# Designs tried in a protein design run: peptides against a protein of PDB entry 3QIS. Part 73

Target 1, 334 residues: chain A of PDB entry 3QIS
Amino acid sequence: PSLELSRREFVFENVKFRQLQKEKFQISNNGQVPCHFSFIPKLNDSQYCKPWLRAEPFEGYLEPNETVDISLDVYVSKDSVTILNSGEDKIEDILVLHLDRGKDYFLTISGNYLPSCFGTSLEALCRMKRPIREVPVTKLIDLEEDSFLEKEKSLLQMVPLDEGASERPLQVPKEIWLLVDHLFKYACHQEDLFQTPGMQEELQQIIDCLDTSIPETIPGSNHSVAEALLIFLEALPEPVICYELYQRCLDSAYDPRICRQVISQLPRCHRNVFRYLMAFLRELLKFSEYNSVNANMIATLFTSLLLRPPPNLMARQTPSDRQRAIQFLLGFLL

## One batch from the design tools (peptide; made by RFdiffusion4, then SolubleMPNN)

Design b1_p12_7_s3 (from b1_p12_7, 5 letters changed)
Fold by OpenDDE base, seed 3:
Structure b1_p12_7_s3 (fold): chain B 334 residues (1-334), chain A 12 residues (1-12)
Amino acid sequence: as target 1 above (334 residues)
Amino acid sequence: MSFEELLEELRE
């Protein structure tokens, strides 16, 4: 069997979070026999491609002189955004198109990723006074390393904040402040807030706006701004309530005094973001007659975002654990 | 509005 490929090199320029890019190529059976093709893993890989890449179709049959179009889809989800923001991963891959009883065909994938404030740590974002696209990539790496060290120091209660660091970090990320300030000013009376989905085009505009600027006003509908806040919280590499405190939150869920003590042990930026979100959500609940928002709906929605089980416990989360997690948040909303 | 100003307004 033999294949002819219309293209073997693919370049994905300016890849962004949640923005789908597609490149197409054709494969033709220039042999005299039917053939089966498939994308196969490289020797050390479990999958045929990186998590941000997909081939469609990834396998199939071709009759002699048959041609099929293959789409290479690049999409950076919440699962890939953090490693791309840090530069730990890049828009580079090699695909192996295997022909059964034939040869392998190599496809080269390359490109560049544009960093996002989505999928960046709260600690790093609190140190960014400018939009992430204005920050040199080398400085992003330094900010993440420094943020890890400051988190560890804060958890260990050992070192007083070195008063000598010339630039005090922000109390909360400017991005989350912009989202919440907008929602507070313009969305408290919005009917079905957090219940109606945003527009995908508006969500992309909001993400691009937060990555590139410090706007006076966020573009898009209140629903799109509200969904952008949910996406931001979902994309965090570590949830607003750190994984280390997850079990303690569940154990304290019915004791409001212990709940407040657990929150006081969060790193400063996480604690500030948590308090800020809870203050906003309590304010939003005062307008329940207008926005149709209730404490149970909000607690259920935000629990999955703010209080995620650690990766090692995800498969074991019981309905009881979920109810305790909801009850923990309810104690801050009521 | 600052973060601090917004937190004050949300506490009233």
Scores: peptide ipSAE 0.040, ipTM 0.781, DockQ to the pose 0.143
Fold by OpenDDE base, seed 1:
Structure b1_p12_7_s3 (fold): chain B 334 residues (1-334), chain A 12 residues (1-12)
Amino acid sequence: as target 1 above (334 residues)
Amino acid sequence: MSFEELLEELRE
């Protein structure tokens, strides 16, 4: 069996969070026998490609002189955004197109990723006074490392943050502030807020706006701005309520005093973001007659974003755990 | 409520 490939090198320029890119190529059976093709894992890989890449179709049959189009789809989800922002991963891969009883064909994937404030830690964003795309990638790495070290020091109740000449971190990320301030100013009377989806084009504009600028106004509808806040919270590498406190939140869910004590133990940036979001959401609830927002809806929606189970517990989340998590948030909304 | 007012609520 033999294949001819129209292309073997693919470049994905300016890959962005949640922006699908596609490159296509053709494979042709230039042999005299039917052939089966498949993308196969490399040695030591579990998958034929990185999580941000997909081939469609990834397998198939070709009759002699048959041709098929294969799409290479690059999509950076919440699951890949953090490692791409840090430069731990890159838009580079090698695909192995295997031909049954034939040879392997190697495809080279390359490109560049544009960092996003989406998928960046709250700690790093609190140190980031400029848009993320104005920050050199080397400095992003340093900011993440320093943020991790300060978080650990904060959790260990060690040395007070030296009041020294280092620029004081923001109390909350500017991106969260921009989103929430916009929603507070313009969306309190928005019918079906957090219930109506945003527009995908507007979401991309909002993401690009937050990554590249400090706007006076966020572009798009209130629904798109609201959904962008949800996407931001979902994409956080660690949820607003740190994984370490997850079980304690569930255990305290029916004791408002203990709930407040648990929140007080969050790292400063996480605690500030939590309080800021809760203050905003309580304000939205005052306008429930206009925006159709109620405490149960908001608690249910934001619980999955703010109070995520640790990765090791995700598969074990019970309906009781979910109800406790909702009850925990309700104690801050009411 | 301005951002400053919300930040004041964060200080309490």
Scores: peptide ipSAE 0.038, ipTM 0.777, DockQ to the pose 0.220
Fold by OpenDDE base, seed 5:
Structure b1_p12_7_s3 (fold): chain B 334 residues (1-334), chain A 12 residues (1-12)
Amino acid sequence: as target 1 above (334 residues)
Amino acid sequence: MSFEELLEELRE
């Protein structure tokens, strides 16, 4: 069997978080026999491609002189955004198109990624006084490393940071401030807030706005700004309630005093973001007659975002654990 | 509460 490929080199310029890009190519059976093609893993890989890449179709049959179009789709989700922001991974891959009883055909994928405040740690964002796109990539790496070390020191109750070395971090990320301040000012009376989805184009504009500027006003509808806040919280590499405290939150869910003590043990930036979000959500609940928002809906929605199970426990989350997690948040909303 | 008032509560 034999294939002809219309293209073997693909370049994805200016790849961004949640922005789909597509490149297409054709394969043709220029042989005299039917053939089966498939994308196969390289040696030592478990998957045929990186998590941000997909081929469609990834396999198929071709009769002699038959042709098929293949789409290469690049999409950076919450699952790959953090490693791309840090430069640990890059927009580079090699695909192996295997022909049964035939040859392997290699496809080269390349491009560049544009960093996002989405998928960046709360600790790093508290150190960023400028938009992330103004920060040199080398400095982003240093900020993530320093943020990890500070989180560990804070959890270990080690010595106060020497007052002299680094600029005082922000109390909350400017991106969280911008989103919540907008919602507080303009969305408290918005009917079906957090229940109606935003527009995908407006979400992209909001993400680009937060990555590149410090706007006076966030663009888009209140629904799009509200969904952007949910996307931001979901994309955090470490949830607002750190994984180390997850089980203690569940164990304390019916004692409001212990719940407050657990929150007091969060790293400063995480604790501040949690208190800020809870204060905003309590204010939003005062307008329930206008916005149709209630404490049970908000607790259910935000629990999955703020109080995520550690990756090793995610597959084992019981309905009882979910109910305890919701009850934990309800104690801060009521 | 203004955001400024909320930031003051976060300083405690």
Scores: peptide ipSAE 0.036, ipTM 0.764, DockQ to the pose 0.246
Fold by OpenDDE base, seed 4:
Structure b1_p12_7_s3 (fold): chain B 334 residues (1-334), chain A 12 residues (1-12)
Amino acid sequence: as target 1 above (334 residues)
Amino acid sequence: MSFEELLEELRE
């Protein structure tokens, strides 16, 4: 069996968070026998492609002289955004198109990723006074490494922030400030806030706006701005409530005093973001007659974003753990 | 602390 491929090299320029790109090519059975094709893992890989890449179809049968279109889809989700922002991963891959009883055909995937404030740590973002797209990639790497080291130092209470030499970090990321300030100003009376989905085009505009500028006004509907806040919180590599405190939040869920003590142990930026969000959400709840928002809905929604189980526990989260997590957050909304 | 008061505290 043999295949002819219309193309073997694919370039995905300016790949962005949550923006789907597609490249298509044709495969043709130029042999005289039916053939089965499949994308196969390389010898050391569990998957035929990186998490941000997909082939559709990834397998199939071709009769003699049959042709099929294959779509190569590049999509950076929350699962790939962090490793692409840091430059730990890149828009580069090699796909192996295997032909049963035939040859392997190699496809080269290349391109560039444009960093996003989505999927960047709160610590790094608090150090970024400019839009992330204005920050040199080398400085992003340094900011992430330094942010990890300072998170550890802050948790250990060992080093007073040496106020003298580095630019004072923001109290909260400008991106989350912009989102919340917009919602506070314009969305408190918005019916079905956080219940109505945003528009995908508006979400992309909001992401691009936050990545490239410091706007006076965020573009899009209040629903899109609200969903952008949820996406931002979901995409954080470390949730607003750090993984190290997850179990303590569950254990304290019915003791409001202990809950406040647990929050006080968060790194400064995480603690400030948590307090800022809770203050906003309490303000939003005053307008429940207009926005149809209630404390149980908000607690349920934001708990999954703010109080995520550590990756090793995600598969083991019980309904009781979820209820405790919701109860923990309710103690800050009421 | 109101949301506005917290915003002021976070701007300092």
Scores: peptide ipSAE 0.038, ipTM 0.771, DockQ to the pose 0.578

Design b1_p12_7_s4 (from b1_p12_7, 7 letters changed)
Fold by OpenDDE base, seed 5:
Structure b1_p12_7_s4 (fold): chain B 334 residues (1-334), chain A 12 residues (1-12)
Amino acid sequence: as target 1 above (334 residues)
Amino acid sequence: RSFAELLEELRE
């Protein structure tokens, strides 16, 4: 069997978080026999492509002289955003299109990624006084390394040694401040806040705005700004409540005194963000007559974002664990 | 503390 491919090189320019890009090509059976095609893993890979790439269709049959269009879809989700922001991964891949009893065809994927404040650590963002797109990529790497070391020191209760002239970090990321300050000012009376989805175009504008500027006002509807906050919290590499404290939050869920002690042990930036969000949400609950927001809805929604199980426990989360996690947050909302 | 007072502390 043999195929003709209309294209073998694909370039994805200016790839951004949550922005789908598509490139298409045609394959044609120029042989005299039916053929089965499939994308196959390279020798050392478990998957035929990187997590941010997909082929559609990824397999199929072609009769003699038949043609099929294949879409190559690039989409950076929360699962790939952190490694792309750090430059650990890049918009580069090689796809192997295999023919049964035939040869392999290689497709080259290339491009560039534009870093986002989404999927960046709270510790790194607290050190960024400028929009992330103004920060050199080399400095982003240094900020993530420094953020890890500061998290470890904070958890170990190590007294900071002589503060060399390291600029004092922000108390909370400017991106979280911008989102929450907007919602506090403009969304407290918004009907169905956090219950109505935002517009995808507005979400992209909000992300681009936060990545490139320090706006006076966030663009889009209150629903889009609210959803952008949820997306931001979901995309954090380390959740607002660090994985190390997850089990202690569940164990303390019915003791408000112990719950507050657990939160006091968070790294400074995580603790500040948690307290800031809880203060905002308690304020929002005062307007429940206008916004239809209640404590049970908010606790259920934010629990999955703020109090995520560690990756090794994610597959084992029981209904009891979920209820304890919700009860933990309720103790800060009531 | 009010939300506003917490905001002021976070700006300092």
Scores: peptide ipSAE 0.029, ipTM 0.720, DockQ to the pose 0.619
Fold by OpenDDE base, seed 3:
Structure b1_p12_7_s4 (fold): chain B 334 residues (1-334), chain A 12 residues (1-12)
Amino acid sequence: as target 1 above (334 residues)
Amino acid sequence: RSFAELLEELRE
């Protein structure tokens, strides 16, 4: 059996968070026998491609002289955004198109990823006074390393943040400030806020705006700006409530005094973001007559974003744990 | 702290 491929090299330029790109190619059975094709893992890989890549179809059958179109889809989700932002992973892969009882055909995937403030740590973002697209990639790596070291120092209570460093970190990421300040100014009276989805085109514009600029006004509807805040919180590599405090939040869920004490133990940037969001959400709840927002809806929505189970406990989250997590947030909204 | 007061403290 043999195949003819219309293309073997694919370049995905300017790959962005949540922006689907597609490249297509044709495979033709130029043999005299039917062929089964499949994308197969390389010797050391569990999957035929990286998490941000997909082939459709990934397998199939071709009669002699039959042709099929294959789509290579590149999509950076919350699951791949952090490793691409850090440069730990890249838009590079090799696909192996296997022909049953035939040869392998290699496809080269290449391209470039454009870093996003989405999927970047709160610690790194607090050090970024400029949009992430203005920050040299080398400096992004340094900011992530420094962010880890400062988180560890803060947890160890050892060294006061050197007050003499000429560049004090922001109290909260400018991106969170921009989103929340916009919602506070323009969305408090928005009917069905956080209940109506945003527009995908507007979400992309908001992401691009936050990655490339410091706008006076965020583009898009209030619903799109609200959803962009949810996406931002969901994409954080470490949730606003650090994984190390997750169980203590659940254990304290019915004691508001202990809950406040647990929050006080968060790293400075995480604690500031948490308090900022809770203050915003409490203000938003005053306008419940206009925006249809209630504390139980908000607590339920934001619990999954702010108070995530650690990766090792994700499979063990009980309905009771979820209810405790909601109750924990309710103690800050009421 | 009002939301406004917290916003001002976070702008400094």
Scores: peptide ipSAE 0.032, ipTM 0.733, DockQ to the pose 0.666
Fold by OpenDDE base, seed 4:
Structure b1_p12_7_s4 (fold): chain B 334 residues (1-334), chain A 12 residues (1-12)
Amino acid sequence: as target 1 above (334 residues)
Amino acid sequence: RSFAELLEELRE
């Protein structure tokens, strides 16, 4: 069997978080026998492609002189955004299109990723006084490495943040401040806030706005701004409540005093973000007659975002663990 | 603390 490929090199320029890009090519059976094609893993890989890439179809049959269109879809989700922001991974891959009893055809994927404040650590974002797209990539790497070291030092209470340095971190990321300040100003009376989905186009505009500017006003509906906050919290590499405290939050869920002590042990930026969000959500709950928001709904929604199980426990989360996590958060909303 | 007071404290 043999194939003719219309293209073997694919370039995905300016790949962004949550923005789907598609490149298409044709494969044609120029042989005299039916062939089965499939994308196969390389010798050391478990998957035929990186997590941000997909081929559709990834396998199929071609009769003699049959042609099929294959879509190469690039989509950076919350699962790939962090490693792309850091430059640990890149928009580069090699796909192996295998023919049964035939040859392998290599496809080259290349491109560039545009960093996002989504999927960046709270520590790094607190150090970024400018939009992430204004930060040199070299400095982004340094900020992430330094942010990890400062998180560890903060947890160990070893170094008081030198309050006098010109490089004092923000109390909260400007991106969270912008989202929450907008919602506080404009969305407290918004009916069905956090219950109505945003518009995908508006979400992309909000992400691009936060990545490239410090706006006076966030574009889009209150629903889109609210969903952007949820997406931001979901995309955090380390959740607002650090993984190290997850079990302690569950264990303390019915003791409001211990819950507050656990939160006090968070790194400064995480603790500030948590308190800021809880204050916002308590304010939002005062307008429940207008926005249809209640404490149980908010606790259920935000618990999955703020109090995520560590990756090693994610598959083992029980309904009891979820209820404890919700109860933990309720103690800050009521 | 009001949300406004917390916002002010976070702006300092």
Scores: peptide ipSAE 0.031, ipTM 0.733, DockQ to the pose 0.617
Fold by OpenDDE base, seed 1:
Structure b1_p12_7_s4 (fold): chain B 334 residues (1-334), chain A 12 residues (1-12)
Amino acid sequence: as target 1 above (334 residues)
Amino acid sequence: RSFAELLEELRE
């Protein structure tokens, strides 16, 4: 059996968070026998492609002289954004198109990723005074390393942050401030806030805006800005409530005093973001007659974002754990 | 997850 491929090299330029790109090619059975094709893992890989890549179809049958179109879809989700932002991963892959009882065909995937403030740590963003697209990639790596070291130092209570005004981290990421300040100013009276989805085009504009600028006004509807905040929180490599405190939050869920003590143990940036968000959400709840937002809805929504289980416990989350997590957050909304 | 999927999971 044999195949003819219309292309073997694919370049995905300017790949962005949550922006789907597609490249298509054709495969043709130029043999005299039916062919089964499949994309197969390389040696030592569990999957035929990286998490941000997909082939559609990834397998199939071709009769003699039959042709099929294959789509190569590049999509950077929350699951790939962090490693692409750091440059730990890149828009590069090799696909192996296997032909049953035939040869392998290699496809080269290449391209470039444009970093996003989405999927970047709170620590790194607090150090980042300019939009992420203005920061050299080399400096992003340094900021992540320094942010990790500062998080550890903060947890160990060892070193006061140097009082030098120019090097002082932001209290909260500018991106979070921009989103929340916009919602506070313009969305408190928005009917069905956090209950109506944003528009995908507006979400992309908001992401691009935050990645490239410090806007006076965030583009898009209040619903899109609200959803962008949720996407931002979901995409954090570590949730606003650090994984190390997850179980303690659940254990304290019915004691408001202990809950506050647990939050006080968060790294400074995480603690500030948490308090800032809770202050905003409490303010938003005062406008419940206008925005239809209630404490139970907000607690349920934000719990999955702010207080997510550690990866090792994710498969073991019980309904009781979820209820405790909601109760923990309710103690800051009421 | 899409916000839509997150909202659906909150409604269920």
Scores: peptide ipSAE 0.025, ipTM 0.657, DockQ to the pose 0.026

